# Peptides against a protein of PDB entry 6FRK, part 20

Target 1, 411 residues: chain A of PDB entry 6FRK
Amino acid sequence: NEEVLNAMLKEVCTALLEADVNIKLVKQLRENVKSAIDLEEMASGLNKRKMIQHAVFKELVKLVDPGVKAWTPTKGKQNVIMFVGLQGSGKTTTCSKLAYYYQRKGWKTCLICADTFRAGAFDQLKQNATKARIPFYGSYTEMDPVIIASEGVEKFKNENFEIIIVDTSGRHKQEDSLFEEMLQVANAIQPDNIVYVMDASIGQACEAQAKAFKDKVDVASVIVTKLDGHAKGGGALSAVAATKSPIIFIGTGEHIDDFEPFKTQPFISKLLGMGDIEGLIDKVNELKLDDNEALIEKLKHGQFTLRDMYEQFQNIMKMGPFSQILGMIPGFGTDFMSKGNEQESMARLKKLMTIMDSMNDQELDSTDGAKVFSKQPGRIQRVARGSGVSTRDVQELLTQYTKFAQMVKKM

## One batch from the design tools (peptide; made by RFdiffusion4, then SolubleMPNN)

Design b1_p9_6_s2 (from b1_p9_6, 4 letters changed)
Fold by OpenDDE base, seed 3:
Structure b1_p9_6_s2 (fold): chain B 411 residues (1-411), chain A 9 residues (1-9)
Amino acid sequence: as target 1 above (411 residues)
Amino acid sequence: SFLLELLKL
């Protein structure tokens, strides 16, 4: 039993190291999982794999919890949020995403560009802010970020803004001059929250980077970016461990809407390749697809038609980047998340919809669509001709539909 | 559950 446990823990530890989890955290997790597993309960015929997975999941949840409550803005107050992080971390883009998030929630939100080091930083912020209709401040002539930040914060305080976001210089590396500049800005504006922005794609460098920022500035919140890439997000655990600060949001792509509140359970599920079921449900609910309630009621009754499948494919296409949706699903490998595979997956959905567009109402609205086609094979040939596809393609669609209809009957 | 199975395709 101990040998089997040690073998399974070795596989889990290897997978966590391949997910950019820091070696010290992986070692500590292994020790904690060993201490949490009763070997006698493992002997009693419980699914050893499920028990280890549950113990690993619980210990990863604890590693993402710093034991500190996340800062939240106060309504009717002027909340100053300072952003810190390296150049290329997605900091400037994340400032715009956070501003847009609060604006959509009915907060009076603004942006300040205090990045004097990067040429075109203010133009980039201005472009993003203008697209989102967010008020902004910055200078083309002032070189002191402390002056720009102070003037911008004072201006927006006087105009009764509720969310005042300050973007700072990031530079290419950890430099003492960057940390001194961040401290001078922080001392001048006295932010209510300091947000460290971390790129998940830097892998094992996440711990050292996050520690260097926390040792120099009072980081109170973390935002992790580029979780749509090949990075499995193991660096996020390193950031929490080093900063002792909660992750408040994650960036999941390049679009301004590719930004979500951090949820511990979904994130750990995704890190383990279990998918993000909760985030998928939340994203479906945020789309306010009126047809979702009607579908849920049909599903509760064990009814599922080809039309219901068609409507679901329309809903999936409305959900935005298909790669993000697929990456939220258990059992979709990382290979399906390549930009090439997204277009192919969308083309496949469109092909399936085009086949269904050649079906009649009797075929679409049948609670046993596969049986309608099996009783009259001439229908398959008609649909194939109407949609310009093979009879095999229609049979594959009907096979997929049958699998879904059987799953709905078991729900 | 259903969206999960729809997407396991």
Scores: peptide ipSAE 0.008, ipTM 0.466, DockQ to the pose 0.084; fails the geometry check
Fold by OpenDDE base, seed 4:
Structure b1_p9_6_s2 (fold): chain B 411 residues (1-411), chain A 9 residues (1-9)
Amino acid sequence: as target 1 above (411 residues)
Amino acid sequence: SFLLELLKL
């Protein structure tokens, strides 16, 4: 039993390291999982794998929780939010995304460009802000970021802005001059929140980078960027551990709406490849798509049909930014996205729908559609001929359906 | 939406 546990924990540890989780955190998680698993309960239990998965999930949730409440802006107050982070972290883009998020929620939001080091920083911010109709401040002539930040904050305070976001200079490396500049800006504007922006794709470097910022500036929040279909975001755990600060938002792409509030459970589910069920809920709510109460009730009963999956594909096609939505659907994440851009993903979804259009009502409405096809293999050939696809394409669809239906039965 | 609802479970 201990050898089996150690083998399974080795696979989990390998998968977490491949997800850019810091080696120290993976070791700590391994020992915490071992201490949380009762070997006697595992000896009597039919499902050792589920018990280990639950223990791993529970310990990952603890690693994302810094034990401190996230800062939230106060309605009707002037909330100054200072952004810090390296060049290429997505900091400037994230300032615009956060501003747009609060603006869409009915907050009076503005942007300040205090990046005097990067040529065209103000033009980039101005372009993003103008497209989103967000008020902005900056200078083409002032070289002191402290002056720009102070003047911009004062201006927007006097105009009764509720969310005042200050973008600062980034460097390609940690430099003492950068940290001195950040400290001078922070002292001048006295921000209510300092947000560290981190690129998820830097992997094992996340701990050292996040620590260097926290040791110099009072980082109170983290935003993790580049959580697209390839970045599993294990570096986010390192950022929380090093900063002792909560992740408040995640950036999921390049678009201004590719930004969402951080949710612990969905993030860990996505990190483990279980899908981001709650994040897809939040996105579909934000899209104001029609409620399908009848289908909630079916899923509460562990019922999921090929027709139910077809109706989902229709809903996904209505949602737009298809790449992000597919990465949130359990069983469609990595294998669906690894093959192409958003247009290719839509073409693939249309192909799957065309395959289902060649299915009959008995196949579509079966609570075990995969078993209907497995019992009568001639159905696969009929559907393949009717849709103009290979029998392999139909089998791939049925494999995806089976993965999804098994998830619904485990809910 | 049904995706929402598929996901609320």
Scores: peptide ipSAE 0.007, ipTM 0.475, DockQ to the pose 0.029; fails the geometry check
Fold by OpenDDE base, seed 5:
Structure b1_p9_6_s2 (fold): chain B 411 residues (1-411), chain A 9 residues (1-9)
Amino acid sequence: as target 1 above (411 residues)
Amino acid sequence: SFLLELLKL
């Protein structure tokens, strides 16, 4: 029993390291999981794998919870939010995304560009702000970020803005001058919240970078960017551990609306490659699609048919922004989106639906659709002919369905 | 994916 547990924990640790989780956190998680698993319950013939998965999930949930309540802006007050982070972290884009998020919620929001170091920083912010109809402040001539930040904050306070976002200079990893400048800006404007923006793609460097920021400025919130790319999100755990600050939002693409509030359970599910089934359920519920309750109930019971997958593809097609939804479906992750635009992803879903339109009710309504096709290979040939596709395309669909149905059975 | 790696178990 202990050898089997140690073998399974070794594979879990390997997978977490491959997900860019910091080696120290992986070691701590291994010890915590090993301590949380009752070996007697494992001996009773319970699904050892489900127990380990649940224990791993529970310990990952603890690693993303700093035990500190996230700061929230107060309605009718002037809330100053300062952004800090490295160059290329997506900080400037994230300022615009956060401003747009609050503006869409009916907050009086503005942006300040206190990045004097990067040529064209103000032009980029101005372009993003203008497209989103967000008021902005900055200078082409003032080189002191303290002056720009102070003047911009004063201006927007006097104009009764509720959300005042200050973007700062992102410099290279090792410039002490960056940290001094950030501290001077923070001291001058007295922000209500300091947000550290972290790129999820920097992997094992996340801890050291997040710590360097926390050691210089009072980081109170984290935003993780580039979770639409090859970034597996494990660096987010390192940011929480180093900053002791909650993740408040995630960036999931390049568009201004590719931005969502952080949810712990969906994020850990995605990190574990389970997909974001909870976030898919929540988004599906927000759309008030009449058949959602029945589907959610089936998913909770670990039932998933090819018809349920077809209905989900119809729902996805109704939702519009494919980028956010496909990345939530198990097996339709970043690799499905990385090769094509939204139109190519939509064309691929339409192709999958056309294959399913050639299936019969026995195939669609089977709780093990893949087994129905494996028992009678002539069904694959019939469906391939009916939909005008190769037998390989039908097998790829069934492989994708099988992966999804296995994930649903494990929820 | 971590679950796919856990699924190779």
Scores: peptide ipSAE 0.006, ipTM 0.382, DockQ to the pose 0.021
Fold by OpenDDE base, seed 1:
Structure b1_p9_6_s2 (fold): chain B 411 residues (1-411), chain A 9 residues (1-9)
Amino acid sequence: as target 1 above (411 residues)
Amino acid sequence: SFLLELLKL
């Protein structure tokens, strides 16, 4: 039993390292998981794999929880949110995403560009803010970020803004001059929250970067960006460990709405390749697809047909960057998140729909479609011939449908 | 929930 445990933990540790989880955290997790697993319970015929997965999941959840409650803005008050982070972290884009998130929720939101170091920083912020219809402040002539930040905060306080976001200068390196500038800005504007923006794509460098910021400025919140790319999200654990601050949001793409509140359980599920189940519900509910109510009602009754599956594939194809949706899908590997695989993934869905187009109404509308095909194998051969695919392709579709119909019945 | 399964393909 201990040898089997050690072998499975080795595989988990390898997968976590490949997911950019810091080696110290992986070692700690391994020992915590070993200590949390009762070997006697493992002997009692419990599924050893499920027990280890649960223990790993539980310890990863603890690594993402700093034990500190996240700051939240107060409605009807002026909330000053200062952004800090390196150049290229996605800080400026994330300021716009956060502003848009609060604006969509009916908050009076504005943006301040206090980045005097980067040429075109104000033009970039202005462009993003204008597209989102968010009020903005900045200067083309003032070079002191303290003056710009102070004037902008005062202006928007006087105009009764509820969310005042201040984007600061980044640097390519952790320099004392950057940290002094950030401290001077923070002292002048007295922010209610300091948000550290971290790029997840820097992998193992996340710990050192996050630590350097926390050692110099009072980081109270973390936002992790570029989780739509090759970054598997393990750097987020390093950020929490180093900053002792909660992750409040994640950036999941290039679009202004590719931004979501951080949820621990979905994030850890995705990190383990279990998919982001909950985020996918939320994203579908946000799309206000007209037929969602009728479908949700069928699902509450544990009813799911091949037609219901077809309609949802049509809905998925209508959702924007398909790569993000697929990256929320358990069992679609990280490779489906690459821009090159979006066309392949759309082609796969279109292939599945083409198979279903060769099904009859009895097959499509059956609450047990897989059993209809299992009772009469000649149906599989008919559908395969009608859609120009192999009988194996039809069986794979029916296997997928069966997995869905079983989980719907457990809801 | 449902889209979650559908997306477990």
Scores: peptide ipSAE 0.013, ipTM 0.542, DockQ to the pose 0.072; fails the geometry check

Design b1_p9_6_s3 (from b1_p9_6, 4 letters changed)
Fold by OpenDDE base, seed 3:
Structure b1_p9_6_s3 (fold): chain B 411 residues (1-411), chain A 9 residues (1-9)
Amino acid sequence: as target 1 above (411 residues)
Amino acid sequence: DILLELLKL
């Protein structure tokens, strides 16, 4: 039993290291999991794999929880949020995403560009802010970020803004001059929250980077970016461990709406390749697709038709970048997230919809669509001819539908 | 979850 446990823990530790989890955290997790597993309960015929997975999941959840409550803005107050992070971390884009998030929630939100180092930083912020209809401040002539930040914060406080976001300069590397500039800005504007923005794609460098920022400035919140890429997000554990600060949001793409509140359970599920079912449900609910409530009710009654499957494929196609949705699904590997595979997956869904477009209402609205086709095989040949596909393609669709309808009946 | 298996296609 101990040999089996050690073998399974070796596989999990390898997978976590391949997910950019820091080697010290992986060692500590291995020890904590060993201490949490009762070997006698494992001997009693419980699913050893599920028990180890649950213990690993529970210890990863603890590694993402710093034991500190996340800062939240106060309604009717002027809340100053300062952003810090390296150049290329997605900091400037994340400022715009956070501003847009609060604006959509009915907060009076504004943006300040205190990045004087990067040419075109203010133009980029202005472009993003204008597209989102967010008020902004910055200078083309002032070179002191302290002056720009102070003037911008004072202006927007006087105009009774509730959310005042300050974007600061980034550098290509950790430099003492960057940290001194960040301290001077923080001392001048007295932010209510300091947000560290981290790129998930930097892998094992996440610990050293996050520590360098926390050792110089009072980081109180973390935002992790580029979780739509090949980065499995293991660096986020290193950021929490180093900063002792909660992850408050994640960036999941390039669009201004590719931004979501951080949820611990979905994130750890995704890190383990278990997918993010809860985040998928939340994203489906946020889309306010009018047909989702009616579908959820049908599903609760164990009813699922080929039409209900068609409507779901339409909804999936409306959800935007299919790669983000696929990356929320358990058992879709990172290989399905390549731009080539996204187009192929969308083409496959569109092919399935085209097959269903050749079905009649009796076939689409049957609670046992597979049985309708099995009783009259001539229907398969009609649908195949109507959609320009093989009879095999229609049989594959019906096989998928049957698997689905069997799951609905077990819910 | 049904969305889960639709997406396993």
Scores: peptide ipSAE 0.018, ipTM 0.441, DockQ to the pose 0.150
Fold by OpenDDE base, seed 4:
Structure b1_p9_6_s3 (fold): chain B 411 residues (1-411), chain A 9 residues (1-9)
Amino acid sequence: as target 1 above (411 residues)
Amino acid sequence: DILLELLKL
């Protein structure tokens, strides 16, 4: 049993290292998981793999929790948020994303460009802010970031802004001059929150980088960027460990909407490749779909039928225009679905539902609907004839259902 | 994202 445990932990440790988790954190996690696993309970248990996965999940959740409550802005107050981070971390883009996030929630939000070092920093911020209809401040002539930050903060305080975001200079290297400038800006504007922006793709360098910022500036929050399909975000754990500060948001792409509040459980689930059940649950609850509890319970049991998929398509159709649904899904900007693509997507869903309307209860209620059709290919032809579609269209639906049901079974 | 995969259907 100890050899099997050690082998499985070695695979998990390898996968965590490949996910850019710091080697010290992986070692500590391995020791903590070993100490948390009762070998006697594991000897009696039919599902050693699930016990280890659960122990690993619990220890990763602890590594992402700094034990400090995240700062949150106070409504009706002036909240000054200073951004710090290296050039290329996505800091400037993240300032705009955060401003847009609060603006969409009905906060009076503004942006200040205190980056005097980078040529065109103010033009870039102005372009992003103008597109999002966010008020902005900066200078083309003032070279002191302290003056720009102070004047901008004072202006927006006097105009009763609730969220005042200050973007600072980012350099390619940790330079003492950058940290002195950041400290001078922080001392002048007295921010309510200092946000460190970190690129998730820098891997093992996350710890040293995050520590260098925390040692010079009182970082109170972390935002992790570039959590796209390539970066699993294991560097986020290193940032939390080094800064002792919570992750408050994540950036999931280049669009202004590719930004979401950080949730520990969904993030760890995604990091482990367990799927995002909680993020689905939260999205399903946010969308106020019918029968959310029954869907959540089925998903927790890894059960997903063609009927469950049909009910989800009905719920999606009841929510109204797909543009509103997609505009609520992080990463789908309102522009991605032209009115033509929305009608086409609804027509596609309606076509899939029409195919499922030609299925029988045995096909719809099977926990392995694809296997029912694969065992009896005549069912595909019956459904195709009944719905007026090709056998290929039915096979495409079943392929999509299979992909989805496999994702739910991995949960 | 499961909703995203449902919408790709």
Scores: peptide ipSAE 0.013, ipTM 0.430, DockQ to the pose 0.159
Fold by OpenDDE base, seed 2:
Structure b1_p9_6_s3 (fold): chain B 411 residues (1-411), chain A 9 residues (1-9)
Amino acid sequence: as target 1 above (411 residues)
Amino acid sequence: DILLELLKL
């Protein structure tokens, strides 16, 4: 039993390392999972794989939880949010995304560009802010970021802004001069929250980077960017461990709306290749598709038909860019996120729908559609001929439907 | 959980 546990933990540890989870955290997780698994319960014929998966999931959730409550802005107050992070971390774009997020929530939001080091930083911020109709402050002539930050914060405080976001200079390296500048800005403006922005794509460097920022400035929140790329986000665990600060948001693309509140369970699910199920549910619920409530009620009752699956495929096709949805789906690798793969995914959904269009009402409305087809294999051949697909394609659809119906029954 | 399994298809 211990050998089986060790083998399975080795596979999980390998997958976590391939997901850019820090080696020390993977080792700690392995030890914690071993201590959390009752070997006697594993002996009792329980599904050893499920127990290990659950224990791994639970310990990853703990690694993302710093045990510190995330700072939240107070409505009707002036909340100063300072951003810190390396150049190329997505810090400036993330400032605009966060400002836009709060503006859409009805907060009086503004942006300050205190990046005097990067030529065109203010122009970039101004362009982003103007597109989003967010008020902004900065200078073309002032070279002291402390002056710009102080003047901008004072201006927007006097104008009764609720969310005052300060973007700071980034550097390509961890330079002492950058940290001194950040500390001077922080001391001058006295931010209510300091947000560290981290690029998820830096892999194993996430720990060292996050630690270097935390050792110099009082990082209270983390935002992880570029989770739409090849990075599986394991570096986020390293950031939480190093900063002892919660992840508050994630950046999921280049658009100003490719930004969402961090959710622990979905993120860990995605990291494990289990998908961002909650984020997809939330995104589907946000679409206010009139049929969603009826579906949610059916799902709560453990009922899921091939028709319900068809209706969901129609809804998904109405949602627009599949890239955002597919990146939430386990087993669709990051390669599936390219524009070419959106068309392929739509074509795949259309193919599945075309297969279902060749089904009859008895097949579509059965609470066990797979059993209807298993009892009468001639139905598979009929549907395959009707839809112009192989009998294998129909069997794959039914296998997939069966996996869903089994998940629905466990909700 | 269901919608994401739906899309693993």
Scores: peptide ipSAE 0.019, ipTM 0.435, DockQ to the pose 0.141
Fold by OpenDDE base, seed 5:
Structure b1_p9_6_s3 (fold): chain B 411 residues (1-411), chain A 9 residues (1-9)
Amino acid sequence: as target 1 above (411 residues)
Amino acid sequence: DILLELLKL
């Protein structure tokens, strides 16, 4: 009934607001989802819940797609990429991450520090660039960012660099002086791409900030940072809406490798708390782990066993950068990373594996492992005794498994 | 967790 639909849409709207999605976008999404469901309910006896989930997913995908093709650098040309964004957005770190990403792909990449406002900006960039073996330019004495940017761009053009990244000054507030300085730098160097860097944790302020940058400079790309933190990423939708520019990359941690090309489907899946199963599948495929095809096929068929979860935990332990992979697993994202360091996350994973090592093949290979344990509570006590843990620890594992198996069945 | 909220639905 319409009352049930409205109650369901209210919960979805609350969820999206708690994910830092802008209030205007949430209202528009609610209207679009309502209109889509009202049309599809007339056409198909489908479960209203699945229809709402699909309609919400589809409208979020549209909000992330500005309908504009992302700028890509041209091989064998000098491509000037200017970075803009507030202080604390992760802009300077993201310049180094992007430079390193292109360098690893065999591009001749360099960095320019045109941040004259922040004391030690050039030293920080120099330190990051030197660690990554990236050529850099900047000044300790020149205070005009236009001069530094122009000289650095000219130098690296003459040296036939293909990717020339220019970092600019950030401010704590939207100061007119910052925007005039950015415009002067942009006019002097004539960048092929202007990248707005946004912190995912700034919540409802994302729209106003992204708009202020777009109103002053021709922002053509967005990079979202700090998606490893408590930020659910809903602010990214506000940045796309305000800039009308695609998200090209995301920052997923503090390491220079904690940087990946933006993928719409995985990002919306993660925003919705589905996890990044596609990105997990892609990373698992990149590692050429021999048993991955069978697992991917099971996941595509909505099958997920305790054994499949155990094999995933083994794969995670082999993959190294534990933070990135945990953040891709449904129900391990924010709650697992927020509580401890990488070592604590590994210790928790090892504990879960030790519990599963005390399970039998009937328990591990069941398509509903939680139901096997619920039907025969004596199994929980056996596994708890075998692994040296509490019955509560086994119940917590089964609760996590149930969440994952339900997510996989909904893909 | 929007899925948990979509799943409380």
Scores: peptide ipSAE 0.007, ipTM 0.408, DockQ to the pose 0.022

